Peptides against a protein of PDB entry 4AID. Designs and how they scored, part 196

Target 1, 242 residues: chain A of PDB entry 4AID
Amino acid sequence: FDIKRKTIEWGGKTLVLETGRIARQADGAVLATMGETVVLATAVFAKSQKPGQDFFPLTVNYQEKTFAAGKIPGGFFKREGRPSEKETLVSRLIDRPIRPLFVKGFKNEVQVVVTVLQHDLENDPDILGMVAASAALCLSGAPFMGPIGAARVGWVDGAYVLNPTLDEMKESKMDLVVAGTADAVMMVESEIQELSEEIVLGGVNFAHQQMQAVIDAIIDLAEHAAKEPFAFEPEDTDAIKA

## One batch from the design tools (peptide; made by RFdiffusion4, then SolubleMPNN)

Design b2_p27_7_s3 (from b2_p27_7, 9 letters changed)
Fold by OpenDDE base, seed 1:
Structure b2_p27_7_s3 (fold): chain B 242 residues (1-242), chain A 27 residues (1-27)
Amino acid sequence: as target 1 above (242 residues)
Amino acid sequence: DKEFEEKLKKVEEEIEKLAEEYEKKNL
């Protein structure tokens, strides 16, 4: 197997992005690890548009397929059933920043699946899932103008904390999730306990700075492992308005 | 797109197999 791996130190934890061993039928597939939390992101896209397709048919599914779901706080043994509230929320967190980065006019079906394979009970899989989804899309050859990075920021003892553990988050006055490109913030989601706007804005900036190492790691992985770009030329609908 | 649907199915099977392999490691 031609296994490509990128490893970085990120927020005092080892982040590993791996491709080539797993889910080889996908257009892109990345195994991402932080601590002992492990996620698989897969990206699959159609090579043609459906007749009469008027919207971009992107589906993003985050799923926790761990027997550890019974050890995850609020994890019931999810038998084959409806996505949990968490799975639904995280699917939206992944969807929000990636959807606008597809080339305008691309209306082929795209499915991104993020599967939690292992959970260490310290590192939340959501941020790792966002990173893995970004990487899988960049490897796929889909007309995706990523990568995105992502970060969680806490506020503990009067300081910013990058990707706080689940235990550190109990002491945090902020749960700030940020996703963005190298140049722009694409998404902010926040739960805040009586913090100033200045601290929150500083947290967004901190997140955006800290995610650059992840963006660079995805780029480096893609340079060595990306598939050939899918030849998509948007019909120049703007050329008809001139 | 039949090719897309077949690819999705294969990827779902690969995901499920890998999930089962990780579950067995955590037991």
Scores: peptide ipSAE 0.632, ipTM 0.947, DockQ to the pose 0.642
Fold by OpenDDE base, seed 4:
Structure b2_p27_7_s3 (fold): chain B 242 residues (1-242), chain A 27 residues (1-27)
Amino acid sequence: as target 1 above (242 residues)
Amino acid sequence: DKEFEEKLKKVEEEIEKLAEEYEKKNL
């Protein structure tokens, strides 16, 4: 097995991205670890477009497949195969920044699945899931113009905190999730308690700066472990509008 | 796409197996 790992220190925590050992039937697969929280992202894409496909059929599913899911804030012991509110929200949180980064005109089916395998009850798997999904797509050979990075920013004791623990988040006046490319912020989601716009904008900038190390880590992983790019030529849709 | 559907199924099986392996390690 050709196992590639990238390890970085990120916000005072060890982030590990691993590929090559697990989920080998996927086009891309990344095991991401932060603390003792572990997620698997898988990316699978169709090699052909369905006849008459008029939209980009991207599906992003975040799922918590751990016995700890019932102990996770907003997690329920799912006896029924319905997504929790958290899984639905995090699936959208991952979808939002990645969807616009696919090459225009690509309408092959793409499925991204992020599975929480382990949860340490300190590190929320949502950020880790965003990072893992980005990495899995970059490894897949799909026409994805990533990577994205992601970060959560808290405001604790008058300072920005990168990826606050669940306990630090109880004291935080901000829950700011940012995703972006090296060059641009793609998504912001925020819950804020009585903070100035200046602090919030500073938090977005802080997040975007701090995610660069993750973006670089995904690039380094992809340079050594990415599949050959899928040969996709965008249909010259500009030629049909003349 | 049958190949895509078969690949999805195999990936789902790999995910499930791995999830079960992690659950057993955390017990």
Scores: peptide ipSAE 0.627, ipTM 0.946, DockQ to the pose 0.586
Fold by OpenDDE base, seed 5:
Structure b2_p27_7_s3 (fold): chain B 242 residues (1-242), chain A 27 residues (1-27)
Amino acid sequence: as target 1 above (242 residues)
Amino acid sequence: DKEFEEKLKKVEEEIEKLAEEYEKKNL
């Protein structure tokens, strides 16, 4: 097996991105670890467009496959194959920043699945899932103009905290999730308690700065492990206006 | 796309197998 691994220190925690060992039938697959939280992201895309496809058929599914679900905050024993509220929210959280980064006119089916395999009860798998999904897409050969990075920012004891633990988040006056490229913020989601707009904007800037290390780590992984880009040329709509 | 559907199924099987392996390690 040709296993590629990137490891960085990020927010005082070890982030590991691994590919080549797991989910080899996917176009891209990344095992991501932060602390002892582990997620698998898989990206699969169709090599052809369906006849008459008028929209971009991207599906993002975040799922928690842990028996520890009864110990995970907001985790329920899923006896029913219906997504939890958390899974539905995190699936949308991952979808929002990645959907705009596909090449315009690409209408092949794309499925991204993020599976939580292990949870340390400290590191929320949502941020890790966003990072893993970005990495899996960059490895897949799909016409994806990523990577994105992601970060959670807390406000604890009058300071920004990068990717606060679940316990630190109980003391945080801010839950700010940011996703972006190297050049731009693509998504902000925030819950804020009695903070100034200046502190919140500073949190967005802090997140965008701190996620650059993750973006660089995904690029480095992709340079060593990405599949050949799928040959996609958008239909030259400008040739019809001449 | 039949190839896409077959690939999705294989990936689902790989995910489930890996989830079971992690379950067994955490017991």
Scores: peptide ipSAE 0.631, ipTM 0.948, DockQ to the pose 0.627
Fold by OpenDDE base, seed 2:
Structure b2_p27_7_s3 (fold): chain B 242 residues (1-242), chain A 27 residues (1-27)
Amino acid sequence: as target 1 above (242 residues)
Amino acid sequence: DKEFEEKLKKVEEEIEKLAEEYEKKNL
């Protein structure tokens, strides 16, 4: 196996991105670890467009296939076959920042699956899942103009905290999830308790600054492990207006 | 796309197998 691994220190925790050992039938596959939380992201895309396809058929599925469903906070005994509210929300959280970064006119099917394999009860797998999905897409050869980074920002004792633990989040006046590219913020999701707009905007800027290390780590991984880019030429839609 | 569907199925099988390996490790 040609195993590639990138390791960085991020918010006082070790982030590991691994590819080449797992899910080798995918176009891209990344095992991401932070603390003892482990997620697998897989990206698969069709090499052709379906006849009559009029929209971009991107599907993003976040799933918690852990025996730890009974140990994960908010993990109810999932009956087989329906996503939980958390899985639905996190799937949308991952979808939102990645969907706009596909090359316009690309209408091949794309499936991104993020699977939680282990949860340490400290590090939430949503941020890790966003990072892993970004990395898997960058490795896949799909016409994806990533990477994205992601970060959660808390406000604890009058300071910003990068990726607070679940216990630190109980004391946090802010749950701010940010995703972006190197150059732009793509998504903000926030729950805020009586904080000024200045503190919130500062939190977005802090998140965007702190995610650069993750973006750089994904780029470095992709330089060493990405598949050849899929040859996609967008149809010149401007030529039909003559 | 039959190739895409077959690939999705194989990836699902790989995910499930890996999930089961992690489940057994954490028991």
Scores: peptide ipSAE 0.621, ipTM 0.946, DockQ to the pose 0.711

Design b2_p27_7_s4 (from b2_p27_7, 13 letters changed)
Fold by OpenDDE base, seed 5:
Structure b2_p27_7_s4 (fold): chain B 242 residues (1-242), chain A 27 residues (1-27)
Amino acid sequence: as target 1 above (242 residues)
Amino acid sequence: DEAFQAKLAKVQEEIAALEAEYRKKNL
């Protein structure tokens, strides 16, 4: 198997992006690991648009089954069939920054699935899932103008912390999730405890700077493993006005 | 698109297989 792997040190943790072994029926598939948290992102897109399709049919599904989390004290049996609140929220966190980056006029069905395979109880799979989804889309050949990076920023002991552990987050005055491209912040989601706007804005900038290493890692992976781009010509909607 | 649906089904099978592998690893 032609397995491509990119490994970087990121926030004092090893991030691994792997493709070529897993989910080979997908257009793009990435196994992402940070610490001992492991996620699979798959991207699949239709090669044709449905007749009369008027909106972009992107579906993002984040799945975190309780059996992935090892010995979590208090294993609530997730009822099979309905996304948890967390899964719904994380699916939206992934959707929000990627949706605008599809080529305008592309209305083929796209499904992104992020599956948590393992959870180390330190590294939240949401950020890893965002990174993996970005990478899977970049590998897929879909008309996606990524990559995106993502980062969580905490504020612990008067300092920014990149991707704080679940234990560090208990002491954090900030839960700031940022996603963006190399050039722009695309999404911010934040929970903040009595911090100045200056600290929060500094956190967004810190996140955007720190995610560049991830963006570069996805680009490097894509250079070696991306599929041929899907030939999509947007209808020149400006040509109909002549 | 039947081809898309067939591809989705295959990918779901691959996901389920890998979930089952990791489940066995984590038990």
Scores: peptide ipSAE 0.657, ipTM 0.957, DockQ to the pose 0.762
Fold by OpenDDE base, seed 3:
Structure b2_p27_7_s4 (fold): chain B 242 residues (1-242), chain A 27 residues (1-27)
Amino acid sequence: as target 1 above (242 residues)
Amino acid sequence: DEAFQAKLAKVQEEIAALEAEYRKKNL
């Protein structure tokens, strides 16, 4: 297999992005690892628009199936079929920053699936899933103007912590998830306990700075492994204002 | 698009196969 791999140190953890071995029927597919947490992101897009399609049909599905045997936390036998509240929330966290980065007028069906394969009980798969989804889209040839990076920021012992562990998060006064491009913050989601706006804004800036290494890693992976861009000509919607 | 739906089905099979592989490693 022509396996392409990018490895970086990120927040004191090894981030690995791998493509070419897994999910070969997808337009883009990335296996992402941080610590011992492992996720698969797959991106698939239609080569044509459906007749009468009036909206962009992007679907993002995050799947964190708690299998009854193994290091995946969550003592609830979720029956196959309904996403959990967590899976629904994380699917939205991935959707929000990527949706606006598709070329305007692109209305072909796109499906992004993020699947948790392994969980180390330290590194939350959500951030890793955001990174993997971004990378899979950049590899797919879809008209996606990424990459995005993502980061979680905690506030522990009076300092910012990049991608705090689940144990560090118990002591954190901040759960701040940020996603963005190299140039812009695209999404912020935050739960804050008794912190100033200045500390929160500093956390957003810290996240955006720290995600640049991930953005650069996705670009490097895409330069070596991306498919040919899908030829898409946006309909000139600006011609109706004459 | 039947070709798109067929691709989605194949990708779902590949995901399920990899989930099953990792499940066996985590036992």
Scores: peptide ipSAE 0.654, ipTM 0.956, DockQ to the pose 0.667
Fold by OpenDDE base, seed 2:
Formats: sequence, C-alpha cells, structure tokens
Structure b2_p27_7_s4 (fold): chain B 242 residues (1-242), chain A 27 residues (1-27)
Amino acid sequence: as target 1 above (242 residues)
Amino acid sequence: DEAFQAKLAKVQEEIAALEAEYRKKNL
C-alpha cells in the first residue's frame, strides 16, 4: 500500500491525515485522527451526469454509531435506519461549506460519507469529520475548489479556545463552528451565551486563522496523494449571453 | 450510473469492515 500521512500540531493536539490504506475503492478516502477520535471520510463521484439532471446531486452522510465511544450504551443499538439528530446536523455542517465549492455546472452524483470509527469522549468528531471530508474530496479528483478547513471556537475564562474538549465546552460561553477556504469564510454556526458581537466576530477571525494550518496540511497531502483531476469542462454559460 | 452504484456498494463494504475492526479494538 502507498500510505501517505500528514501530521500537524493543531490547537495543542496532534492531527493526523492518512490515505492509501483504507477505503481504496473510493475516489478519495482519508482517515483522520485527533487524540483518540478517529473518522473515515470517503468521497465517491459519478463519471457521468444523469440525463435531465437539473441540480447538483451531492449527498453528505455523517455516521456516529454508539460503539465508536467504546461504551455500548445499554441495549441501544442505534438502529441502522434513521440518522440521529446529531448525525443530521453534522451532515449539514459538512454539506454547507463544501457544496458551493464544486465547479459550477458539475451535476454528477457525489457522495461524501463520514464515519466515526472511534471517539475518545474529548474530541468531537464533527470538526474532524469536516476536515476529513475536505481532504477526501481534494484527493478524489472531483472538480472541488477546496480545501476547506474547519474549527470550533470556545470562549472559556475570557479567552478563545481552539477545538475545546467536550468538558471545556460545558464551561464555554460560545460554541462557534467555522468553515472556510484559505481566502474566505464559507460557513458559520454559533450558539452564544451573553457575548458581544465583537467577541463573536473575533472568534470567526480566530477560527479562520487557526484553520489555515489544516488547509496547508490538506494541500500537502493532496500534492503527494491526489488522483488525476477528472476532466470536467463547465458549459460556457456566458457564451449564450452574447 | 451502474459503475457509480457498484463503487458506492464497495465503499460501503470497506466502511463496514473498518467499523468492525475498530469495534473489536474497542472491546
């Protein structure tokens, strides 16, 4: 196996992005690890558009089964049938920033699956899943204008905290999730307790700054492991305006 | 696209196999 790995220190934690060993049938696949939380992102795309496809058929599925936390919660096998509220929300958090980064006119089916394999109960898999999905898309050869980075920002003891632990988040006055490119913020989701707009805007800027290291790590991984770009020429829709 | 659907199925099998591996590690 040609295994490529990128390791960075990020928010005082080791982030590992690995490809080449896992999910080799995907167009892109990344195993991402932070602490003992482990996620697999897979990206698969169709090589043709369906006849009469009017919209971009992107599907993002985040899956967090309870056995990933090392605790079988008493008898509650999350039935394989319905995503939990969390899985639905995180799937949307991943979808929102990536959807606008596909080349305009690309209407081939794309499926991104993020699977939580292990959860340390400290590092939330959602941010890690966003990073892994971005990396998997960049490796896939799909016409994706990423990478995105992502970060969670807390406000604990009057300071910004990058990717607070689940325990630190209990004391946080802010749950701010940001995703963006090197150049732009693409998505903000925030839950805030009695904080000024200035602190929140500062949190967005802090997140965007801190995610650059992740963006750079994905680029470095892609330079060594990306597949050949899928040859896609957008229909020159501007030529019809002459 | 049958090739796409076949690829999706194979990827789901790979995911399931890896989930089963990690499940065994967490026991």
Scores: peptide ipSAE 0.655, ipTM 0.956, DockQ to the pose 0.827
Fold by OpenDDE base, seed 4:
Structure b2_p27_7_s4 (fold): chain B 242 residues (1-242), chain A 27 residues (1-27)
Amino acid sequence: as target 1 above (242 residues)
Amino acid sequence: DEAFQAKLAKVQEEIAALEAEYRKKNL
């Protein structure tokens, strides 16, 4: 196996992005680790468009089974088939920033699956899942104009905290999730307790600055492990409707 | 696209296998 791995220090934690060993039938696949939280992202795309396809058929599925957190011996099978509220929310958090980065006119089916394999109960898999999905798409050869980075920002003891632990988040006055490219913020989602707009905007800027190291890590991984780009030329008619 | 659907099925099998490995590791 040609295993490629990128390791960086990020917010005082080790982030590892690995490809080449896992999910080899995917177009792109990345195993991402932060602390002891582990996620697998897979990207698969169709090599042709369906006749009469009028929209971009992107599906993003985030899956967090309770056994990944070590918490449930035997009891609640999350009924196979319906996403939890969290899984639905995080699937949307991943979808929102990546959807606009596909080449305009590309209407081939794309499926991104993020699977939580392990949860350390400190590092939330959602941010790690966003990073892994971005990396998997960049490796896939799909016409994706990523990478995106992502970050969670807290406000604890009068300071910004990058990717606060679940325990630090209890003391945080802000839960700010940001995703973006090197150049632009693509998505903001926030829950805020009695903070000024200045602090919130500063949090967005802090997140965008801190995610650059992740973007650079995905680029470095892609330079060494990406598949050949899928030859896609948009029909001139789709370019004119811009 | 049958080739796409067949690829999705194989990837889902690989995901399920890796989930089973991590489940055993976390017990």
Scores: peptide ipSAE 0.655, ipTM 0.956, DockQ to the pose 0.813

Design b2_p27_8_s1 (from b2_p27_8, 15 letters changed)
Fold by OpenDDE base, seed 4:
Structure b2_p27_8_s1 (fold): chain B 242 residues (1-242), chain A 27 residues (1-27)
Amino acid sequence: as target 1 above (242 residues)
Amino acid sequence: YPVTSIPPPTVTMNDPKIKEALLKALS
């Protein structure tokens, strides 16, 4: 196994991104760990477009598997076959920032699967899943103009907190999830309790600054482990529909 | 159903309209 690993300290926690051990049948696969929360992201893309494909067929599936459910709040009641509300929401959180970063005109099927393997009850797998999905896509060779980083920001005792624990979030007046590239914010989701606009905007800026270390870590991993870029030239016909 | 999410507005941190765009995204 050619295992590549990147480790960084991020928000007072160790973030580990690993590739090459598992899911080698995928185009990209990343095992991401923060604390004792562990996720596997896989990216697979078709090497050809389906005839008559008119839209970009990206599917993102975030899954909290039953084997991890003993540590995942609400995991015991997952009816087989329907995603939970959390799984649906997190799948969208991952989808939203990555979808616009694919090369225009690329209409090959892309499947991103994020599987929660372990939950420590402190570090939410959603942020970790976003990071892992970004990394897996960057490793895959798909025409993806990432990476994205992601961060959660809390507001506790008059200060910003990067990726607050589930317990710290109980005291937080803000649940702010931000995803972006090195240069741009791609997605913001927020739940806010009576905070000024200035504090919220400051939180977005804080998130974007703090995710740079993650973006750099994904780039470093990709430089050492990415597959050759898939040769894709968009057909000129898709330029006219802009 | 593939959630055809409208791509969120991409806002560069150096955009003078960042505040307006973020407020619109948060609303």
Scores: peptide ipSAE 0.018, ipTM 0.567, DockQ to the pose 0.151
Fold by OpenDDE base, seed 2:
Structure b2_p27_8_s1 (fold): chain B 242 residues (1-242), chain A 27 residues (1-27)
Amino acid sequence: as target 1 above (242 residues)
Amino acid sequence: YPVTSIPPPTVTMNDPKIKEALLKALS
């Protein structure tokens, strides 16, 4: 098996991105680990557009498997079939920053699936899922202009904290999730408790700076493990609606 | 089931003032 792995230290934790072991039938597949939290991201895309397809058919599905759910706080026995509120929210968090980065005019079906395999009760799988999805897309050969990085920022004891633990988040005055490229912030989601605008803006900047190490790690993995880019030429017809 | 969500705005915040400031900073 040609297993490729990238390991970095990130916010005082070890982040591991691995490809080549699991889900090799996907266009891209990444096993991502932070602490003892483990996610599998897979990306699959159609090699042709469906006749009459008028929108970009991107589907993102974040799932926490029942075997992991025994350790997930508030993991109600997911009735088979309906996503939980958390799964719906995280699926949106992953979708939002990646959707704009596909080449304009690309209307082939794309499916991103992120599955939580293990949860350590310290590291939330949402950020890890965003990173893993980005990496899987970069490996897939899809016309995706990533990578994105992602980070959660807390405000604890008058300082920014990168990817606070679930326990540190209880003391945090900020829950700030940021996703972006090397050059731009693509998404911000936040819950703020009586903090100044300056602190929040500083948190966005902090997140964007801290995610560069993740972006670089995905690029390094892709240089070694990415499939050949899918040959896609945007039809000039979509240039007229700009 | 695949959640095909219409992407919400790029910036979502509970504080409207901070949201506006971030939208300006991100534009």
Scores: peptide ipSAE 0.018, ipTM 0.628, DockQ to the pose 0.301
Fold by OpenDDE base, seed 1:
Structure b2_p27_8_s1 (fold): chain B 242 residues (1-242), chain A 27 residues (1-27)
Amino acid sequence: as target 1 above (242 residues)
Amino acid sequence: YPVTSIPPPTVTMNDPKIKEALLKALS
């Protein structure tokens, strides 16, 4: 087994990104751990475009398996066969920042699957899932212009908190999820309780600064474990319409 | 718990484009 691992300290927690152990049939696969929360991200892409494909067919599926669901807050309401509200929301949180980073004109099918394997009841798997999905795409060889980082920012006792625990979030006046590249913010999602625009903007900047360590960790992992880039040449006609 | 309480960054992203993008995302 050629196992590659990157470990960093991030927000006072250990983040581990691992590849080469699980899901070898995927183009990219990353096992990500923060605290005792564990997710598996897989990325698979088609090597050809379907005839008549007119849009980029990206599918993102975040799922919390039933064995983890007994520990996940709100996991008891899994009606067999439908995503929970949380699973649907997190799938969108992952989709939004990654979709615009694919090379223009790439219309091959891409599937990203994030599976929660373990939940520690402190670290929410959504941020970890975003990071893992980014890493899996960077390892896959798909024409993805990542990595993205992600962070949650809370506002507790008049200060920003990076990736607050579920218990700290009960006291937080802000639930701010940010995703971005090294150079840009790609997505912001926020629930705020009567905070000034200045505090919210400061939170986005804080998140973007704090996610750089994660971006660097994904780059380092990719340098050691990425597949050869997929040879993709966009047709000239799709480059002009952008 | 090492709460990395980082004080609000003194550097407001004064980029009008970032502000506009954020306002659109928050609206």
Scores: peptide ipSAE 0.020, ipTM 0.543, DockQ to the pose 0.052
Fold by OpenDDE base, seed 3:
Structure b2_p27_8_s1 (fold): chain B 242 residues (1-242), chain A 27 residues (1-27)
Amino acid sequence: as target 1 above (242 residues)
Amino acid sequence: YPVTSIPPPTVTMNDPKIKEALLKALS
């Protein structure tokens, strides 16, 4: 197996991005680890557009498999088939920042699947899933203008905390999830308890600064392991409206 | 089912004032 691995220290935790061991049939596949939480992201894209396809058919599926779900707090054995509320929400968190980064006019089917393989009960797999999905897309050769980074920011004891643990989040006055590129914030989701606008804005800035290390790690991994870019020429559909 | 239609990137927060300030800062 030609395994490529990138390891960084990130918010006092070890983040590992690995490719080449699992899901080789995918266009991109990344095993991501933070602490002892482990996710597998796979990206697959069609090499042609379906006839009559008028929208970009991106599908993002975040799933917590039963073997991991037994270790997830509140993870009852979900009946096979219907995503939980959490799985639906996290699928949206991943989709939101990546969808606008595909080349305009690309309408080939894209499927991103993020599977939680292990949960350490400290590190939430949502942020890790966002990072892994970004990395898998960057490795795939799809016309994706990533990477994105992601970070959760807490406010604990009057300070910003990068990717607080589930226990630290109980004491946090802020749950701020930010995703973005190197240059821009793409998405912000937040729950805030009695904090000033200045603290929240500072939290977004803090998140964007802290995710740069992740973005750089994905780029480094892609430089060593990415597939050849898919040759896509967007049809000038704007010329037909003239 | 896979979420095929997601709204554009949004700032969502529980405080409308903070949300407005953040949207202004990001724009």
Scores: peptide ipSAE 0.019, ipTM 0.565, DockQ to the pose 0.323; fails the geometry check

